# Designs tried in a protein design run: peptides against a protein of PDB entry 4KTY. Part 235

Target 1, 266 residues: chain A of PDB entry 4KTY
Amino acid sequence: YVLNDIGVIFYGEVNDIKTRSWSYGQFEDGILDTCLYVMDRAQMDLSGRGNPIKVSRVGSAMVNAKDDEGVLVGSWDNIYAYGVPPSAWTGSVDILLEYRSSENPVRYGQCWVFAGVFNTFLRCLGIPARIVTNYFSAHDNDANLQMDIFLEEDGNVNSKLTKDSVWNYHCWNEAWMTRPDLPVGFGGWQAVDSTPQENSDGMYRCGPASVQAIKHGHVCFQFDAPFVFAEVNSDLIYITAKKDGTHVVENVDATHIGKLIVTKQI

## One batch from the design tools (peptide; made by RFdiffusion4, then SolubleMPNN)

Design b2_p30_6_s3 (from b2_p30_6, 8 letters changed)
Fold by OpenDDE base, seed 1:
Structure b2_p30_6_s3 (fold): chain B 266 residues (1-266), chain A 30 residues (1-30)
Amino acid sequence: as target 1 above (266 residues)
Amino acid sequence: SDLPKNIPILNKETGTVSGYLVTGPVQPDP
């Protein structure tokens, strides 16, 4: 997980799984220097740089450009006129070196690009890391652990009232570390995500969230466990918004979100 | 928001998702 400098990223649809090669290049010239530069830009204390908890959290913030002029600018509008289309990237090296050289955010990224660059960052700093792809990944925007889907009386979706959404797939990272700040047993793989989805205590970042804790339904532990839990396990709650202002639960689907989670084992 | 917004459509007969309403930018395949 540290030594591999080339990897595989899963994407596509649950019924049409696709694979993309990604060069992490954590051993390439200038990459370690760039990772250190990222931590410098984050104004991270030297004492914290040896702590994978702090490093992974800072990384989740800094790999995206939001808040702190971090590495990558996200774009999903299919208009990439002022940079490189997300699909054109083949690895982390060019992105990181451009960031180091220009000292400005690099355009553009989407989830697999964020995950790829973040994976390089983690591995470069000696943190075992892997990319995880979640199919039918929920985006809970109000932190209630469910997808609230509002319907008109005719059964059609009310897009104005519905704020939550679902990705056909989403990529994030898992980093291996001990968690002395959590109860015993919640170390190991920690979910971290650099795609700017939700604000976490003032910054667009996510994790580290204990995978073991989440698997056992413990979402009260730092960091951002409720959001990660919702990504993989939230129920779809279909709510009919009546004209009189009343809300009625029309249906609950507990099987759609997080149908398949894929990661490379080696 | 800059993120795509895909809302699952309910099939009332089956109680499952029948499709998605896209209300924001589309996430393309890499």
Scores: peptide ipSAE 0.464, ipTM 0.884, DockQ to the pose 0.874
Fold by OpenDDE base, seed 4:
Order: C-alpha cells, then sequence, then structure tokens
Structure b2_p30_6_s3 (fold): chain B 266 residues (1-266), chain A 30 residues (1-30)
C-alpha cells in the first residue's frame, strides 16, 4: 500500500461499478517536500509528525482548504470557472506541486480527488493507505446515527426538513496504524476523510476512526466514529411530518446505506 | 450542509424506496 504509486478508484453506482486510474506519485520529486510543507502550514509539531494518528487527523483537515488554507477547494456545483474541474485531475502530483508553488488552495476537488491526494499524503509519510468507495454513502448532519427522511403526508420528501443526505457514492481513505489511544483490537485500518463534510471539533476533518470499532458498532471512540458509522450503516428513517407538527415514523430501511463498500486488496 | 444529496423517495403504499430526489448535483463520475 505504501509502495504502489498508481491506484484504482471505484465510482459509479452499485449496479454499475466503474474504475479509474489515479496516479499517487508519492515518490515523485517535490511531493514529499510538499507533504512536509502541508504539515508546516498546519503548524504541526515535529514530535507529532511521527504519530500516524495525529498525521492522519491533520491530513484530513489540511487536504481540504476549509479552515486552514489547505490543499484543495471542493466544488460540487458544476461551476469550475476559476480552476480545474475535478474530473480533469488524473493524479495527486500536479495538485500538490501547484499547492506548494502557489501556496494557495488548489481548485477544484471532489471526493475522489480529495481521497487521491490524501492517499498520496499518507503514503508519502509512510502510512499505509487505501481509498475506499462507499455506494449510497450517508451524510449524517446531526450525529444521530440515522438518516432522517422527512415526508409529506402524501409520501413525498420534504426537502426543507430533510437535512441528512446520501451520496450516490463517496470516496475516503483508510490508513493503517496502531491505536494505543483505543482499547486493544481497534488498531489496524482507520477511516479518515479529507472531503469537507462536517465540522469535527472545530475543523472540517474526519478520523481516524477505527474500522474494527465501527464494524462492531462501537461509536464512542475517537475520532468521528459516529459520522463514519452513519456513512456506512445508518438506517433510513422515514418520518411523516404532519401538518399539526407531529412526526410519525413510517418506515425504516436498514439495508440501503452502505450497500457496497469497495477497496483494493493489493 | 451545502453538499449535494440524494434523498430516497418512499412509496407510501408499499413502504419501499421508489426512487431518489436529487436536491443538488450528484457526485459525478470522475
Amino acid sequence: as target 1 above (266 residues)
Amino acid sequence: SDLPKNIPILNKETGTVSGYLVTGPVQPDP
């Protein structure tokens, strides 16, 4: 995972899985220097740079431009006039080198771009990392571990009340590390996400969240386990918002979110 | 959140998801 400088990113839909190549380029000239520069911009202590927990957490914050003038500006509005469309990127190298040269956030990224750049960052720093694609990926915005879908009395979605959302697919990263800060058994793969989705204790960042913990329903462990859990395992709660202001749970779908999670095995 | 989202649409009669309402741009194919 550390030595492979080219990868495959899964995208599309659960019924039509697609792949594209992504050049991580962690060994190319200037890339390691840029990764160090990223940590410098984050004002990360030297002592922390050897700790994959801290590094991955900082990386999740710094790969996105929010809060800290990090690497990538996200855009999902199909307007990319002031930069490069997310789909035009083929690897991490140009993005990172542009960031280092300009010292300004690079436009633009979406989830696979964030994940690609973050994967490079992690691998550059010796952290085994892989990209994970989750189909029907939930975005729980109120940290209640469920997707609240509010319905009108006629069964149609009330988009105003429905704040939670679902991506057709979402890409994030898993990084391999020990977790001495967690109980035994919760080391190994840790979910980390640099796509700016939710604020985590003051910054748009996510993880590291123990995959094993999440797998076993333990969401009490740092960092952002509830959010990651919801991404892959939240129930869809269909709630009818009645005119009188009462809410009635109409249905629960426990099978839709996280319908398929794909990552490379090698 | 300003992120795009898909919202499942429930068929009230069957209680099953009949489709999705797109409230913003979907995550595109790269």
Scores: peptide ipSAE 0.023, ipTM 0.560, DockQ to the pose 0.709; fails the geometry check
Fold by OpenDDE base, seed 3:
Structure b2_p30_6_s3 (fold): chain B 266 residues (1-266), chain A 30 residues (1-30)
Amino acid sequence: as target 1 above (266 residues)
Amino acid sequence: SDLPKNIPILNKETGTVSGYLVTGPVQPDP
């Protein structure tokens, strides 16, 4: 999980799984220096740089440009006039080297690009890491562990009231580390995500969240376990917003989100 | 929002998702 510099990223649909090669290039010239530069830009204390918990959390923040002029600017509007379309990237090296040379965020990324660059960052710093793809990945924006879908009285979706959404697929990372800050048994793989989805205690970052904790329904442990849990386990709650202002739960689908989670074994 | 918005459409007969209402940008294939 540290030595391989080429990987495979899963994407597409749950019924039509696709793969894309990605060059991590953690051993390429200038990449380690760039990773150190990223931590410098984050003003990370030297004492924390040996702590994979802190490093992965900082990395999740810094791989995206939000808040801190990090590595990648996300764009999903299919208008990439001021940079490179996300689909044009084939690996992390060019992105990281551009960031280092320009000292400005690189345009543009989407989830697999964020995950690819973040994977390079983690591996470069000696943290075992892998990319995980979740099909039907929920984006809970109000931290209530469910996907709230508001309906009109006629049954149509009220898109104005509905804030939560679902990705057909989403990529994030898992990093291997001990978690002395958590109860015994919750070390190992930790979910971390650099795609700027939600604010976590003041900035767009996510994790590390104990995969074991999440699998066992423990969402009270740092960091961002509720968000990650929701990505893979959210119930779809269909709520009718009545004209009188009342809300009624019409239906619940507990089977749709997180249909398949895929990762390449190294 | 910078993120696309995909909202599951309810199949009233089954109580499950029948499709998606796309209200934002669509992610291209990588």
Scores: peptide ipSAE 0.350, ipTM 0.847, DockQ to the pose 0.843
Fold by OpenDDE base, seed 5:
Structure b2_p30_6_s3 (fold): chain B 266 residues (1-266), chain A 30 residues (1-30)
Amino acid sequence: as target 1 above (266 residues)
Amino acid sequence: SDLPKNIPILNKETGTVSGYLVTGPVQPDP
């Protein structure tokens, strides 16, 4: 089994799917050393490095710079004067080698850059991994497994009250592993995400969450299953906030979120 | 949060999303 060192990342819109080539470069000189360095920076002991559950969770934290001076600084403000625009990257190698050389977070990344670098990290360490793109990807801020959209009485969105949001697309990773910490049948592909979206038990990280568990609605299984479930299966709840303080549900859309999930076969 | 914020706009007549209200930065094409 040989993993590809060049991949394809899906993006765009559900009705206009686009692809981008990405060079993972997991076999390039210095890349494995950099991945080991990342685990060193995370202060991961040697015994933990043999556990794909721990490695993937640490990776999801360390590929982003938040909390721990990890690999990539995210930026979405279209101002990239102090680094490289996210769209300018063509692969993981330059990013990882810069991190190893400078020992400082690399600027800048967005979801596909995070996913690309994370994919290299996982593959370098012998964990089968792929990038997944979810179109109409929900971001649930209050962990209630639904997207609450508040409306004014005139039907316009109340952006101040509406805290939840939806990405037109979002990229994360799936890593293949056994899950002895879960019931039988919930090993295999695990969702992991290094894009810094939400705090998970003290750090910006996500996963591993069992894809099978999520498909069957088992959101109680570690790690971060409720968040990943919400990304792909949240209902949109449109709520009118009345002047008297009451809330009225106007509509529920159970079909909008997670309309298409695309990945390249390994 | 530094993440972009996209809010689906409901078409009340059809019960479907008619567009998005962008309240933060937009994710660029890679």
Scores: peptide ipSAE 0.139, ipTM 0.765, DockQ to the pose 0.841

Design b2_p30_6_s4 (from b2_p30_6, 9 letters changed)
Fold by OpenDDE base, seed 3:
Structure b2_p30_6_s4 (fold): chain B 266 residues (1-266), chain A 30 residues (1-30)
Amino acid sequence: as target 1 above (266 residues)
Amino acid sequence: SELPKKIPILNKETGTVEGYEVTGPVQPDP
């Protein structure tokens, strides 16, 4: 989780799991320096740089370009004219070195690219880290721990009202650390996500969220546990938008989200 | 495809599968 510089990222569909290789390159020339530069750009205090909680949280913010001119610009509109298509990346090294050289965000990334670069960042700084893929990954945009799917009276999805989304797969990271800021037992793997999905206390970042806490439904523990919980365990709430403007809960599906979470074992 | 995609939602009344728009990062439909 620290020493391996080549990894596998899972993607695709839950019934057709695919893998891609990713070169983390945490030991390649200039990569550690770039990771330090990232922390410099974040204006992280020196005292905080030894704290994996702070480092992983800052990393989750800085690997994406939002808010802080971080490493990667996300693109999901299939327009990559001003950079590299997300699928063209094979590892973290070129991305990080370009960022260091240009001092501008690198275009473009999607979830596995963010996760790959973030994994390099964490490992480079001595934080054990792995990439995880969640199939049927929910994106809760209103922090209510559920997926609100609005339907017209005819049963069709109302896309204007439906703000939450479900991805066939989403990739994020788990970082190993103690959590002295949490009750005993909630250390170990912490979910962290650098893909810009939702704002967390003023910027696009996510985690560290205790995997143990999430697993046991403790969503009150910092950071961003509700969001991560929703990604893996939210219910689909089907709500019919009536013509009179009223909303009626028609159905609840508790089995749709988080069908499989996969990570490479060492 | 390597790209993540939105999961179609089963329409309750019709039994059909539909895509939907989202406010966050949007992956184009395949």
Scores: peptide ipSAE 0.116, ipTM 0.559, DockQ to the pose 0.250
Fold by OpenDDE base, seed 1:
Structure b2_p30_6_s4 (fold): chain B 266 residues (1-266), chain A 30 residues (1-30)
Amino acid sequence: as target 1 above (266 residues)
Amino acid sequence: SELPKKIPILNKETGTVEGYEVTGPVQPDP
């Protein structure tokens, strides 16, 4: 995981799985220096730089530009006139070197770009890492571990009341580390995500969240386990908002979210 | 919000998702 310089990122739809090559370039000139620069910009203390828990959390925050003038500016509006379209990137190297040179956030990224750059960051710093793609990935915005879909009485979606959303796919990272801050057995793969989805204790970041803990329904452990759990296991709750202000649950779909999770083995 | 919003559409007959209502920018495929 650390030594592989070229990877494959899964995307598309469940019924039409696609792959894209991504050059991580963790051994190319200037990349390690840029990763160190990222930690410098984060004002990360030297003692923390040897701790994969702290490093992965800082990386999660700094790969996105929000809050801290980090590496990548996200854009989803299909207007990329002031930068590079997310689909035009083929690897992490150009992005990281541009960031180092300009000392300004690079435009633009989406989930696979964030995941690609973050994967390079982790690998550069000796943390085994891989990209994970989740199809039908939930975005829980109110931390209730479910997707609340509000309907009008006629059955149409009430878009004003409905705040939760679902990605057709979403990419994030898993980083391998021990978790001495958690109970025994919750080390190993940790979910970390640099796509700026939700605020976590004042910054747009996510993880590290123990994959083992999440698989066993333990969402009480740091960091951001409820959000990651919701991404892969939320129930869809369809709620009719009546004119009188009452809410009625019309249906529950427990099978849609997290329908397929894919990662490369090496 | 900066992120797009896709809302699952319920098929009332099957109780499953039949599509999405997009309420914001669409995430394109790479």
Scores: peptide ipSAE 0.186, ipTM 0.779, DockQ to the pose 0.841
Fold by OpenDDE base, seed 5:
Structure b2_p30_6_s4 (fold): chain B 266 residues (1-266), chain A 30 residues (1-30)
Amino acid sequence: as target 1 above (266 residues)
Amino acid sequence: SELPKKIPILNKETGTVEGYEVTGPVQPDP
């Protein structure tokens, strides 16, 4: 994982899986220096830089520009006049070198760009890492482990009441590490995500969350296990908001979210 | 939020998702 400088990212739909190449370039000139610079900008102490738990959590915050003038500005509005469209990037090197040179966030990224740059960051620092794609990925906005979909009495979606959402696909990272802060058996792959989705203890960051913990429903384990669990295992709860102010659960779909999780075996 | 908002549309007859209502910007494929 650490030695591979070219990867494959999965995207598209569950019934029409697509792939694109991504150049990680963790051995290219200036990339290690840039990764160290990122940790310097985060004001990470030297002792913490030897801890993959701290490094991956800091990386999840710093690869996005929110809160801390990190690497990438996200944009989904299809207006990219002040930078590069997310689809135009082919690898991490140009993004990281631009960040190092300009000392300002680079425009623009979406989930696969965040995941690609974050994968380079982790691998460059000697942390085994891979990109994971989740199809029908939930975004739980209120931390209740459910996708609450509010409907009008006529059955149409009430978009004002509905705060949760679903990505057709979402990309994040898994990083390999020991978790001495967790019970035995919850080391190994840890989910980390640099796409700025939700605030975690004051910053837009996510993880490391133990993949084994998530698989076994241990959402009480640090960090951000409830959010990651919801991404892959939320029930869709359809709620009719009646005119009298009452809410009635109409339907529950426990099969839609997290329908397929894909990663390249390298 | 800068993130797109995709809301599953319920097919009431089958109890399954039949599509999505997009209430924000859409993420394009690479």
Scores: peptide ipSAE 0.066, ipTM 0.706, DockQ to the pose 0.851
Fold by OpenDDE base, seed 2:
Structure b2_p30_6_s4 (fold): chain B 266 residues (1-266), chain A 30 residues (1-30)
Amino acid sequence: as target 1 above (266 residues)
Amino acid sequence: SELPKKIPILNKETGTVEGYEVTGPVQPDP
């Protein structure tokens, strides 16, 4: 989880799982220096750099360009005229070295690119890390732990009212650390995500969220446990918005989200 | 939002998801 410089990222559909090789390159020349530079750009104090909780949280913010001119600009419009298409990247090294050289965000990334670069960042700094792929990954916009799907009276989706969404797959990271800030038993793997999905206390970042806490429904534990919980365990709530302004729940699907979570074992 | 928006389409008769309605950009395969 620290020493492997080449990995495999899972993607595709739950019924058609695909894999992509990714070169982390954490031992390549200039990569560690770039990771330190990232923390410098985050204005992270020296004392915090020894704390994997702080480092992983800062990393989740800084690997994306939002808020702080971090490493990667996300784009999903399939028009990448001013940079490199997300699918063209084969590893973290070129991205990180470009960031260090240009001192500007690198274009462009999507979830596996964010996860790949973030994995390099964590491993460079001695934090055991792996990439995790969640199939049918929910994106809860209002932190209510459910996917609210609004329907027209004819049964079609009301896209204007429906703010929540689902990824066919989403990649994030798990980082291994102790959690002295949490009750005993909630250390170990922590979910962290650098794909800019939602604002967390003023920045687009996510985690570290205790995997054990999430598994046991302890969404009150910092950081961003409700969001991560929703990604893997949200119910789909289909709601008809009636003309009179009332809402009627038409259906609840508790089986659609988080059908498969995959990570490579060393 | 810059993120793609995929919404599960419900078959009301069967109560199952039939597919996704895409209301924003679609993530391509890597």
Scores: peptide ipSAE 0.155, ipTM 0.753, DockQ to the pose 0.820

Design b2_p30_7_s1 (from b2_p30_7, 14 letters changed)
Fold by OpenDDE base, seed 3:
Structure b2_p30_7_s1 (fold): chain B 266 residues (1-266), chain A 30 residues (1-30)
Amino acid sequence: as target 1 above (266 residues)
Amino acid sequence: MPLNLEQVNEHVWRRKGADLSYNPLPITLP
């Protein structure tokens, strides 16, 4: 495989796809040392550092600051007074070097920043990786593999009852590895996500989830396959909450979520 | 800036034939 130090990240709307360059810089001075430092901060044993399954899972946890004082603090409130606005970053190098020097989480990131830094981390450690953008990306927060949209009797969305949400776009990573812990045929590309979205067995992390397993609906395979499946394949379930306390399914939309999944060709 | 289709790998997959029924059904809340 060939590792590129400059990449393209897709973002925007499905009807107005945009691109931005990102410098991964996995070969720059100090970056490998920083990646090793990240694993040190995670207290990862030496034997596990050679296992891409463990490394990618630890990376998905450590690239975000939640739980473990990892690399990046996420912010989505448009207030960036105590750091760098997510849109100001142009690559991973400055972020990783700042983390290494300050030994404190770097502010701030959003999905493409998390994905960019995570891509550097994976590639730096010899794991083939790419960034994937999913348009209309579902965030299933109750683990039922569907997006529940609750409606008032007048047809308006009940925001109090509706907990699930949809990103106009979301970026995560795919990492290439064998999966001896899974049946034959489910190695290859594995979805991993460092953007803090849901708790996975005690930490904000996601993956590795077999892309092949997800494509074929095998959501029982570790790790976090149901969540990743839901991101790309959830049905929208419109439910009317009646005044008498009953719920009625009014409509099902199986076409809205995961309209387009895009990655740069390798 | 503009999307070059030759530089991207587009993928859309949907699971078909799932044995799921979404027929309208009233559910009583506990």
Scores: peptide ipSAE 0.015, ipTM 0.449, DockQ to the pose 0.058; fails the geometry check
Fold by OpenDDE base, seed 4:
Structure b2_p30_7_s1 (fold): chain B 266 residues (1-266), chain A 30 residues (1-30)
Amino acid sequence: as target 1 above (266 residues)
Amino acid sequence: MPLNLEQVNEHVWRRKGADLSYNPLPITLP
């Protein structure tokens, strides 16, 4: 989880799981320097750089370009005219070196690219890290720990009534660390995500959220546990929006979200 | 509600995917 510089990323759909190789390249020339540069750009103090909690949280913010001119610009509109299509990247090295050279965000990334670069960042800094893929990954946009699906009275989905969404898959990272800021037993793997999805206390960042805490439904633990919990364990709430403005819960599906969470041992 | 541990699979090897099909897609559930 630290020494291997080539990895596998799972993607696709739960019924058609696919893989791609990704070169992390954490030992390539200039990569460690770039990771340090990233922390410099984040104005991270020296004392914090030895704390994997702070480092991973800063990394989750800085690997995306939002807020802080971080590493990668995301694009989800299938328009990549001013950069490299996300699928064209084969590893982290070119991205990080371009960032270091240009000192400007690199275009473009999507979740697996963010996760790949973030994995390199973490490993470069001595933090064991892996990429995790969640199939049927929920995006709880209103922080209610459920995935709202609004239906018209005729049964058709009304996508305008919520910004909640479900991705066929989403990639993020898990980083290994102790969590002295949490109760005993909630160290180990921590979910961190550099794909800009939700604002977390003023910045697009996510984690570290204790995987153990998430597994046991402890969503009150920092950081961003509710969001991560929702990604993997939200109930689908089918709500009929009545013409009179009332909402009626028609059905609840507790089995759909987080159908499969996979990672590869390396 | 706790996460179902059976939903977590580690150390799995799967088939390679096709180029340009990497993009995750939002799905509308019936």
Scores: peptide ipSAE 0.277, ipTM 0.662, DockQ to the pose 0.183
Fold by OpenDDE base, seed 5:
Structure b2_p30_7_s1 (fold): chain B 266 residues (1-266), chain A 30 residues (1-30)
Amino acid sequence: as target 1 above (266 residues)
Amino acid sequence: MPLNLEQVNEHVWRRKGADLSYNPLPITLP
């Protein structure tokens, strides 16, 4: 999880799982320097740089350009006129070196690109890390741990009221570390995500969230456990918006979200 | 030690064009 400089990222549909190669290149010339530069741009003090909890949290913020002129600009409108299409990247090295050289955010990324670059950042700094793909990944927009799907009386989705969304797949990272800030047993793999999805105490960042805590429903544990929990275990709540303004729960689906979570074994 | 833009450009290899097949898609429910 530290030495491999080429990896595999899972993507596609749950019924048609696909893979792509990704070059992490954590040992390539200039990459360590760039990772240190990223932490410098984040104004991270020296003492924090030795703490994987702080490093992974800062990394989750800095790999995306939001808030802090970090590494990657996301684009989800299928228009990439002012940069490189996300699919054109083959690894982390070009992105990181471009960032270091230009000192400006690199365009463009989507989840697997964010995860790839973040994986390089973590591994380069000696933190064991892997990319995780979640199929039917929920994006809870209102922090209620459920996916609220609003329907018109005719059964069609009300897109104006429905703020939550489900991705066919989403990639994030897991980083291995001890968690002395948590109760015993919640160290090990920690979910961290650099794809800008939700604001976490003032910045677009996510994690580290204890995988063990998530598995056991301990959403009170820092950081961002409720959001990560929702990504993998939200119930779908179908709500009919009636003409009189009332909302009625029509159905609950507890089986749709997080159908498959995949990572490469080593 | 730091690389300049010209040095990066000389070593950058990128695929041409956009392949949207990689992009995550929002699922419409139902």
Scores: peptide ipSAE 0.289, ipTM 0.674, DockQ to the pose 0.029
Fold by OpenDDE base, seed 2:
Structure b2_p30_7_s1 (fold): chain B 266 residues (1-266), chain A 30 residues (1-30)
Amino acid sequence: as target 1 above (266 residues)
Amino acid sequence: MPLNLEQVNEHVWRRKGADLSYNPLPITLP
């Protein structure tokens, strides 16, 4: 997880799984220096740079450009003017070196690009890391651990009320570390995500969230366990918004979200 | 007043870009 500089990222649909090769290049010239530069731009204290909890959380924030002029600008509008389309990237090296030289966010990324660059960042700094792909990945907007789909009385979706969304697939990272800040047994793999999805205590970042904690339903453990839990376990709640302002649950689907979570174990 | 599943997909579903090949042997996380 630290020594491998080429990986495979899974994407596509749950019934049509696809794979993409990605060059992490953590040993390439200038890449470690760029990772240190990223932490410098984050104004990270020297005392925290040896703590994988702090490093992974800072990396989660800094790999995306939001809030702090981090590495990558996300775009999902299929235009990608004034930059490189997300699908054109083949590895982390060009992105990180461009960031270092220009000192400006690089355009553009989507989840696998964020995950690829973040994986390089973690591995460069000696943190074992892998990319994880979740099919039917929920984006919980209001931190209630469910996907609220609001319907008009005629059965049509109320797009104004429906804020939650579902990705056909989403890529994030898992980083291996001890968690002395958590109860015994919740170290090991930690979910971290640099794709700017939701604000976490003032910044677009996510994790580290204990995979063991999530698996056992301990969503109160820092950081962002509820959000990660929702990504993989949310129920779809279909709610009719009546004209009188009342809400009626019409249907619940507990099988749609998190149908498959995959990674390459190397 | 049937549920409009097509419309649900349009508003709730987000599709991401794609690029390359099929791998039939991914490792699932427990």
Scores: peptide ipSAE 0.020, ipTM 0.546, DockQ to the pose 0.037

